Peptides against a protein of PDB entry 5K2M. Designs and how they scored, part 152

Target 1, 273 residues: chain A of PDB entry 5K2M
Amino acid sequence: MRIGITYTVLRREEMAIKERAGEFGEVVMLHEDDLLFPGNYDLDVVIIRNVSHFKALYTARLFESEGIPTVNSSRLIFEAGDKLFATLRLAGKVPVPEWKAALSEGGALRVPDSLGYPLVSKPVFGSWGRLLAKVNDRDSLEAVLEHRKWMKNPLYGIHYFQEFVEKPGRDIRSYVIGGEFVGAIYRYSNHWITNTARGGKAEPCSDPEVEELSVKAWEAFGEGALAIDIFESEKGLLVNEVNPNMEFKNAARVTGADMAGKLVEYAVEVAKT

## One batch from the design tools (peptide; made by RFdiffusion4, then SolubleMPNN)

Design b2_p23_3_s4 (from b2_p23_3, 11 letters changed)
Fold by OpenDDE base, seed 3:
Structure b2_p23_3_s4 (fold): chain B 273 residues (1-273), chain A 23 residues (1-23)
Amino acid sequence: as target 1 above (273 residues)
Amino acid sequence: SAELKELLERTRKLAFELAEKEF
């Protein structure tokens, strides 16, 4: 068994994945600077740990073109890593925040007629709460739309909105790998954007409803390793988004779950199929 | 050198930890 690991930065997650992969076979660490295609890669599977969504997507697809399976697959990265495409998968299987998509400014200006205020403007791509805006009124909506016109990437012209969900000063992040629930944490924050990177406390989440909902959310995609972001709302649990490029250092530390081991075990299974 | 490679990896790791604190 030869296991590739692609990476941008050697984080705690990549170190843990490398260590655990060494128990199953030879490990080949591949920095982004080492990746040239087409190439003669002698690998049974590649674990994709590139930080950029698009770099991860293209890296996965390039290895697949050489006949090498990836965790996650380029298909999963594409569908799960786009907030709108992820919502399209999730909405038919699990409760999600109310959402609207518009393909023009004129369409976007009508979104409050359905969602009301406050609403959240999201880019369809990006991580760590970048370019999230809480839109409280018409003037704020017009300002967000005006700024989007001057953004050079055409994907910023895809207008994705959600209802604003009042959270109890926390959200839930769960992990499902190969259809198995691995663990969950509460992420505490005083900001409406809950992110553990901003110095928030993490605590274990042991809730059977979270476990069941997390597995159902994974089943909307049907493959791979996903982190799942869940909101506690007055309407109950809502699946906000999924992440095919999971960070798990805090979750592994807090829960004691062998998330790196579970990811490697799944990659070894994928290599054998 | 192996030392330069290790230093580059440490620098990249530190830059990432700093970036994670800013976001």
Scores: peptide ipSAE 0.014, ipTM 0.461, DockQ to the pose 0.018
Fold by OpenDDE base, seed 1:
Structure b2_p23_3_s4 (fold): chain B 273 residues (1-273), chain A 23 residues (1-23)
Amino acid sequence: as target 1 above (273 residues)
Amino acid sequence: SAELKELLERTRKLAFELAEKEF
């Protein structure tokens, strides 16, 4: 078994994945600078750990073009890594926050007619709550839309909105790998954007409803390794988003779950199929 | 050590933010 690991930065996660992969076979670390295609890669599977969503997507697709399976697959990265595409999968299987998508400013200005205020503006791509805006009124909506006009990436012209969910000062991040629930954490923050990367406290989450919902959310995609962000709302649990390029250092530390091992085990299974 | 850890964590965040900005 030869396991590739693509990476941008050697994080705690990549170090743990490397260490666990070494128990199953030969490990080939592939920095982004090492990736040239077409190439003669002698690998049974590649674990995709590129930081950029787009670099991860294209890297996965490039290995797949050479007959090498990836974890995650380019298909999963594509569908799960886009908030709108992920919502389209999730909405048919699990409760999600109410959402609207608009393809123009004129469409976006009508979103409050359905969602009301406050609402949340999200880019369809990006992580760590970047470019999330709580939009409380019409003036704030107009300001967000005006700023989007001047952004160079055409994907900023895809307007994705959610209802604002009042959270109990926390959210939940769960992890499902190969359909198995691996663990979950609470992420505490006094800010409406909860993220442990922003200095929030993490605590273990042991809730059977979270576990069941997390597995159902994974089943909406049916493959790979996903981090799942869940809100506790007055309506019950809502699946907010998924991440096909998960950070898990805090979750692994807090829960004691071997997330790196589970990811490698799944990659080894994928290599054998 | 705590300050260095915070600085490393901030530098990592900045590096990730930059890596995501380099489309």
Scores: peptide ipSAE 0.016, ipTM 0.466, DockQ to the pose 0.039
Fold by OpenDDE base, seed 2:
Structure b2_p23_3_s4 (fold): chain B 273 residues (1-273), chain A 23 residues (1-23)
Amino acid sequence: as target 1 above (273 residues)
Amino acid sequence: SAELKELLERTRKLAFELAEKEF
């Protein structure tokens, strides 16, 4: 078996995936600079670890065009990596924060009529809480919309809003790979944007309700490896978003779960189908 | 050192933020 691993930067995750993949076969590390299509890639499966959502998406689709399956698939990356498309999948299966989408400024200005204030404005793409805005009032909404007009990427014209969820100074990140719950962590932050990358502490989360909800959230997509972000709210657990390009170094460290091994095992399964 | 690890993590974050700003 020949396992490709595409990457932008060798992180702890990519090193762990490489190490575990070596137990199953030959590992071919493919930096973004090594990728040219069409190509004659002799690979049974490719693990997609490109940092950019779009680079990951296109890389996956390009390998699929060569008849090489990917983990994650381009379909999963597309649907899970877009916050709005992910919400559309999730909302039919699991509790999600109340949301609205608008395709114009005029539409966006009516969002508070349905959701009230405070709101969270999100771009449909991007990670680490970039361009998240807490919108407390009309003036703040108008400011966010004005700034969006001057952003060059047309995807910023897709206005995605959620209710602001009051969290107990933490959120949950769980991991589901191939439909199996692998582990979960609490991410602590004094800021409404919780991210372990921003210096948040992580602790193990052992909650059967989180496990069940995480699996259900994964089933909304039905394939691949997902990190799932869950909020503890007054309404109960809410699935906020999923990530098909999961970082897991903190979760693996805190839980002791072999997330890299589980990802490789799933990729090997995909290669055999 | 813990400081060097933190600096490396910050630098990686910045590199990731830059790589995703290349949209």
Scores: peptide ipSAE 0.014, ipTM 0.439, DockQ to the pose 0.024; fails the geometry check
Fold by OpenDDE base, seed 5:
Structure b2_p23_3_s4 (fold): chain B 273 residues (1-273), chain A 23 residues (1-23)
Amino acid sequence: as target 1 above (273 residues)
Amino acid sequence: SAELKELLERTRKLAFELAEKEF
């Protein structure tokens, strides 16, 4: 078996995936600079670890066009990596924060009539809490919308909003690979944006309700490896978003789960199908 | 050093932000 691994930056995750993949076959590391299509790739499967959502999406689709399956698939990356498309999948299966989408400024200005204040403005793409805004009033909403007009990417004209969820100073990140729950962590933060990349403490989460909800959230997409972000709210657990390009270094360290091994095992299964 | 690790982590974040900004 020949296993490709595409990457932008060799992180601890990519090193762990490489090491575990070496137990199953020959490993071919493919930096973004090594990728040219169409190409003659002799690979049974490719694990997609590109940092950019769009580069990951296009890389997956390009390998698939050459008959090489990918983990994750281009379909999954497309649907899970867009916050609005992910919400559309999730909302049919699991509790999600109340949300609205608007396609114009005039539409966006009416969102508070439904969601009230405070609300959260999100771009449909992007990671690490970039361009998240807590919007407390009309003046703040107008300012966010004005700034969006000057952004170059047309996707910033897709206005996605959620209710502001009061969290108990933490959120949950769970991991589901091939439909199997692998583990979960609490991410602590004194800021309304919980992100372990910003220096938040991580602790193990052992909650059967989180496990069940995480599997149901994965089933909304039906394939691949997902990190799932869950809020603890007064309404109960809410699935906020999913990530098809999961970071798991902190979760693997805290839980002891072999997330890299589980990802490779799943990729080997995909290669055999 | 802890400082070098933090600098490496910041540099990685910046590299990721740049890699995602390649629209």
Scores: peptide ipSAE 0.016, ipTM 0.478, DockQ to the pose 0.040

Design b2_p23_4_s1 (from b2_p23_4, 9 letters changed)
Fold by OpenDDE base, seed 3:
Structure b2_p23_4_s1 (fold): chain B 273 residues (1-273), chain A 23 residues (1-23)
Amino acid sequence: as target 1 above (273 residues)
Amino acid sequence: SELDEMLEKLKKLALELAKKEFE
């Protein structure tokens, strides 16, 4: 078996994936600079580890066009990597924060009529809490909308809003690969945007409700490897978003779960299908 | 393009995070 691994930066995750993949066959590391299409790649499966959502999406689709399956698939990356599209999948299966989408400024100005204040403005794409805005009032909403008008990417004209969820100084990140729950962590932060990259403490999360909810969230998509972000709210557990290009170093360290191994095992299964 | 700039920024951030992981 020949396993490709595409990557932008060789992180601990990619090193772990490479190491585990070596147990199953020949490993071909493919930096973004090495990718040229169309090409005759002799690979049975490709694990997509490009940092960029769009690069990951196109890389997956390009390999698929050559008849090579990818983990994750371009379909999954597309649907899970867009916050609005992900919400559409999730909302039918699991509790999610209340949300509204508007396609114009005029529509966006009516969102508080249904969601109230405070609300959260999110771009449909992007990672690490970029361009998240807590909107407390009309003036703040107008300011956010005004700024969006001057952003060049047309996707910023897609207005996605959520209710503001009060969190207990932490959120939950769980991991589901091939429908199997692998593990979960608490991520602590003093900021309303919880991000482990900003020095937050991570602790293992052993909660059967989280496990069940995580699997259900994965089932909304029905394939691949997903990190799932869950809020602890007064209304109970809410699935905020999913990530089809997961970072798992901290989670693997804290939980001891073999996330890299599980990912490789799933990729091998995909290759054999 | 704006997309390319965003991608480059992400790459830089990823590199910075990777460096911190080795410290």
Scores: peptide ipSAE 0.013, ipTM 0.360, DockQ to the pose 0.037
Fold by OpenDDE base, seed 4:
Structure b2_p23_4_s1 (fold): chain B 273 residues (1-273), chain A 23 residues (1-23)
Amino acid sequence: as target 1 above (273 residues)
Amino acid sequence: SELDEMLEKLKKLALELAKKEFE
């Protein structure tokens, strides 16, 4: 078996995936600079680890066009990696924070009529809390909308809002691969955006409710490897978002779960179908 | 624009930070 691994930056995750993949077959590391299509690649499956959502999406689709399956698939990357499209999938299966989408400034200005303040403005794409804004009032909403007008990417004109969820100083990141719950962690932060770059730490999360909810969230998409972000709210557990390009270094370290191995095993399974 | 430049800087930063721990 020949396993491709596409990547932008050789992170701990990519190193772990490479190492584990080597146990199942020949590994072909493919930096973004190595990718040209059509390329007539001789691979049985490709694990997509491009950092950019769009590069990951297009890379997956390009390999699929050559008859090579990918983990994750372009479909999954597309639906899970877009916050709005992910919400559309999730909302039918699991509890999610209240949300609204608007396609114009005029529509966006009416969002507080239903969600109230504070709310969170999110771009439909992006990582690590990029361009997340806590909108506390009308003035802030107008400012966010005004700034979006001057952004060149038309996707910034898609206005996605979520209720502000009061969290207990942490959130939950869980991992489901091929429908199997692999593990979960608490991520601690004093900031409303939970991120270890802001001094956060990770601890194991052993909660059957989290496990059940995580699997249900994965079932909303029905394939692939997903990291799932869950909030502990006054209304109970809420699935905030999913990530089809999961980081798992900390989760693997904290839980001891073989995240890389599980991902590779799933990729091998996909290759055989 | 200045905003575009800022976004590009943030993108570069994100790529660099991808080498670090975010979980």
Scores: peptide ipSAE 0.013, ipTM 0.339, DockQ to the pose 0.040; fails the geometry check
Fold by OpenDDE base, seed 5:
Structure b2_p23_4_s1 (fold): chain B 273 residues (1-273), chain A 23 residues (1-23)
Amino acid sequence: as target 1 above (273 residues)
Amino acid sequence: SELDEMLEKLKKLALELAKKEFE
């Protein structure tokens, strides 16, 4: 068994994956600078750990074109890594925050007619809460839209909005790999954007409802390894988004779950399929 | 150029941020 691991930065997760993969076969670490296509890669499977969503997506697709399966697949990265496309998958299976998408400024200005204020503006791509805006009024909406006009990436012209969900000072991140629930954590924050990197605390989440909902959310995509972000709302649990490039250092530490091992085991299964 | 230098600094910053966990 030859296992490739693509990466941008050698983080704790990549080190853990490398270590666990070594128990199953030969490990080939592939920094982004090492990748050229077409190539003659002798690998049974590639674990995709590129930091950039788009680089991860293209890397996965390029290996697939060489006949090498990837974890996650390019399909999953594409659908799960785009907030709007992910919402489309999720909305048919699990509760999600109310949302609207508009393809023009004129359309976006009408979103409050449906969602009301406050609402949340999100780019369809990006991580770490980048360019999230709580929009409390018309003036703020106009400002967000004005700024988007000057952004170079055309994807910023895709206007994605959610209702503002009042959270109890925390959210939930769960992990499902190959359809198996691996674990979940609470992430505490006094800010409406919950991020442990901004001083939030993580604690284990042991809730059967979270487990069930997480598996259902994973089933909306039907493959791979996903981190799932869940809100606790007045109307119950809501699946906010999923991440096909999961970070799990804190979750693994807090829960004790062998997330790296589970990921490698799944990759080995994919290689044998 | 000064712009190139700024871009390189931003790239370095982005890499440093990438080492931090989102969760």
Scores: peptide ipSAE 0.012, ipTM 0.359, DockQ to the pose 0.031; fails the geometry check
Fold by OpenDDE base, seed 2:
Structure b2_p23_4_s1 (fold): chain B 273 residues (1-273), chain A 23 residues (1-23)
Amino acid sequence: as target 1 above (273 residues)
Amino acid sequence: SELDEMLEKLKKLALELAKKEFE
């Protein structure tokens, strides 16, 4: 078996994936600079680890066009990696924060009429809490909308809002691969944006409700490997978002779960299908 | 499904609109 691994930066995750993939066959590391299409690649499966959402998406689709399956698939990357599209999948299966989408400034200005304040403005793409804004009032909303007008990418003109969820100084990151719950962590932060990549502390999360909810959230998409962000709210557990290009170094360290191994095992299964 | 159809349409639109990603 020949397993490709695409990457932008060789992180701890990519090193772990490479190591585990070596147990199943020949590993072909493919930096973004190595990728040209059409390329007539001789691979049985490709694990997508590009940092950029869109680069990951296009890379997956390009390999698929050559008949090579990817983990994650371009479908999953697209649906899960867009916050709005992910919400559309999740909302019918699991509890999610209340949300609204607007396609114009005029529409966005009406969002508080439905959701009230405070709101969270999110770009539909991006990671690590970038361009998240807590919108407490009309002035803040107008400021966010004004700034969006000057952003280069037209996708910033897609206005996605959530209710602000009061969290107990932490959130939950869980991992589901191939429908199997692999593990979960608490991510602690004094800021309303929790992210271990920004220096937050992590602890193991062993909660059957989290496990059940995580699997249900994964089932909304029905394939692949997902990290799932869950909020502990006064309304109960809410699935905030999913990530089809997961970072797991902190979770693996804290839980001891073999996330890289599980990912590779799933990729091998995909290759055999 | 209706959702799948919407996603397909949106996928095409997103790909057309996607330029440089700012992450």
Scores: peptide ipSAE 0.029, ipTM 0.431, DockQ to the pose 0.291; fails the geometry check

Design b2_p23_4_s2 (from b2_p23_4, 11 letters changed)
Fold by OpenDDE base, seed 1:
Structure b2_p23_4_s2 (fold): chain B 273 residues (1-273), chain A 23 residues (1-23)
Amino acid sequence: as target 1 above (273 residues)
Amino acid sequence: SDMEEMLKRLRELALKKAEEEFL
């Protein structure tokens, strides 16, 4: 078996994936600079580890066009990597924070009529809590919308809002690969944005309810490897978002779960399908 | 597919802008 791994930066995750993949076959590391299409790639499967959502999406689709399956698939990356599209999938299966989408400034200005204040403004794409805004009032909403007008990416014109969920100083990140729950962590932060990449502390989360909800969230998509962000709310657990290009170094370290191995095993399974 | 159409539309919009930022 020949396993490709596409990457932007060789992180701890990519190193672990490479190491584990070597146990299953020949590993072909493919930096973004190595990717030209159409190409003569002799690969049975490609694990997509490009940092950019869009680069990951296009890379997956390009390999698929050559008959090479990817983990994750371009379909999954597309649906899960967009917060709005992910919400559309999730909302039918699991509890999610209340949300609104607006396609104009005029529409966005009416969102508080439904959600009230405070609300959270999110871009439909991006990671690490980038461009998240807690909007406490009308002035803040107008400011966010004004700034969005000057952002060049057309996707910033898609206004996605959630209710503000007061978290108990933490959130949950779980991992589901091929429908199997692999592990979960608490991410602690005194800031309303909890992210271990932003200096949050991680601790193991062993909660059967989290496990069940995580699997159900994965089933909303029905394929691939997903990190799942879960909030603890007064209404119970809420699935906030999913990530089809997950970081797992902290989770692997804290839980001891072989997340890289599970990802490779799933990729091998996909290659055989 | 819906995905392909969406990607096509996004590309068209991007090409109309002088500068694009992809995060």
Scores: peptide ipSAE 0.000, ipTM 0.282, DockQ to the pose 0.138; fails the geometry check
Fold by OpenDDE base, seed 4:
Structure b2_p23_4_s2 (fold): chain B 273 residues (1-273), chain A 23 residues (1-23)
Amino acid sequence: as target 1 above (273 residues)
Amino acid sequence: SDMEEMLKRLRELALKKAEEEFL
């Protein structure tokens, strides 16, 4: 078994994945600078750990073009890594925050007619709560839309909004790999954006409802390894988003779950199919 | 595939946007 691991930065996650992968076969670490296609790579599977969503997506697709399966697949990265596309999958299976998408400024200006204020403006891509905006009023909406016009990436012209969900100073991040629930954590923050990467505390989450909902959320995609962000709301649990390229160092530390091992095990299974 | 088509369209849009930014 030859296991590739693509990466941008050698993080704790990548080190753990490398270590666990070594138990199953030869590990080939592939920094982004090492990647040139077509490349005739001799690998049975590639674990995608590129930091950039787009780099991860294209890397996965490029390996797939050479007949090498990836974890996650380019399909999953595409569908899960885009907040709008993920919402489209999730909305048919699990409770999600109310959302609207608009394809123009004129459309976006009508979003409050449906969702009311406050709103959350999200880019369809991005990590660590970047470019999330709580939009409390019309003036703020106009400002966000104006700023989006000057952003170079055309994807910023895709206007994705959610209702603002009042959270109890925390959210839940769960992990499902190959359809198996691996673990979950509470992420605490005094800010409305809960993210442990921004200095939030993490605690284990042991809730059967979270486990069930997490598996159902994964089933909306039907493959791969996903981190699932869940809100505790007045309406109950809501699946906010998923991440096909998750960080898990905090979750692994807090829960003791072998997330790296589970990921590698799944990759080995994928290699054998 | 739907993904390939979407990626194609996004590339087209990106190209168009890039062209518009240079006009």
Scores: peptide ipSAE 0.000, ipTM 0.269, DockQ to the pose 0.104
Fold by OpenDDE base, seed 3:
Structure b2_p23_4_s2 (fold): chain B 273 residues (1-273), chain A 23 residues (1-23)
Amino acid sequence: as target 1 above (273 residues)
Amino acid sequence: SDMEEMLKRLRELALKKAEEEFL
């Protein structure tokens, strides 16, 4: 068994994946600078750990073109890594925050007629709460739309909105790999954007409703390894988004779950299929 | 509702935990 691991930065997650993969076979670490295509890669599977969503997507597709399976697949990265495409998959299977999409400024200005205020403006791509805006009124909406006109990337012209969910000072991040629930954490923050990378405390989450909902959310995609972001709301649990490029160092530390081991075991299973 | 009361208690707990980290 030859296991590739692509990466941008050698983080705690990549070190743990490398260590665990070494128990199953030969490990080939592939920095982004080492990747040229077409190439003669002799690998049974590649674990994709590129930081950039688009670099991860293209790296996965390039290995697949050489006949090498990837975890995650380019299909999963594409559908799960786009907030709107992920919402389209999730909405038919699990409760999600109310949402609207508009393809023009004129369409976007009508979104409050359906969602009301406050609402949240999100880019369809990106991580760590970048370009999230809480929009409380029409003046704020007009300002967000005006700024989007001057952004060069055409994807910023795709206007995705959600209802504002009032969270209890925390959210939930769960992990599902190959359809198996592996663990969940609470992420505490005083800011309406909860992210443990910004200094929030993490604690174990042991809730059977979270476990069931997380598995159902994974089943909307039907493959791979996903981190799932869940909100506690007055309407109950809501699946906000999924992430095909999961960070898990805090979750592994807090829960004691072998996230890296589960990811490698799944990659080995994919290689044998 | 039971859910509103639960969320209120969770907010109070989150505030308390945040204060303990600043201290």
Scores: peptide ipSAE 0.034, ipTM 0.652, DockQ to the pose 0.016
Fold by OpenDDE base, seed 2:
Structure b2_p23_4_s2 (fold): chain B 273 residues (1-273), chain A 23 residues (1-23)
Amino acid sequence: as target 1 above (273 residues)
Amino acid sequence: SDMEEMLKRLRELALKKAEEEFL
């Protein structure tokens, strides 16, 4: 078994994945600078750990074009890593925050007519709460839309909005790999944007309802390894987003769950199919 | 679909630019 691991930066996650992969075979670490396609890669599977969503997506697709399966697949990375596309998958399977998408400024200006205020404006791509805006009123909406016009990336012209969900000073991040619930954490923050990478505290989450919902959310995609962000709301649990390039160092530390091992085991399974 | 592929490409270009602006 030859296991590739693509990466941008060697994080604790990549080191843990490398260590666990070594138990199953030869590990080939592939920095982004090492990747040229088409290539003659002698690998049975590639674990995609590029930081960039798009680099991860293209890397996965390029390996797949060489007949090498990836974890996650380019399909999963595409569908799960886009907030709007992920919502489209999730909305029919699990409770999600109310949302609207608009394809123009004129459309976006009508979003409050349906969802009211406050809103959350999200780019369809991006991590760590980048370019999230709480839109409390018309003036704020116009400001967000004006700023989007001057952003160079055409994807900023895709206007994705959610209802603002009042959270109890925390959210939940769960992990499902190959359909198996691996663990969950609470992420505490005094800010409406919760992220442990931004200094939020993490605690174990042991809730059967979270476990069930997390598996159902994973089933909306039906493959791979996903981190799932869940809100505790007055309406109950809501699946906010999923992440096909999950960070798990804090979750692994807090829960003791072998996230890296489970990911490698799944990759080995994928290699054998 | 061709559209999905195009959207993927646009997103990747968009993210690369966004990441390059934030890195």
Scores: peptide ipSAE 0.000, ipTM 0.296, DockQ to the pose 0.186; fails the geometry check

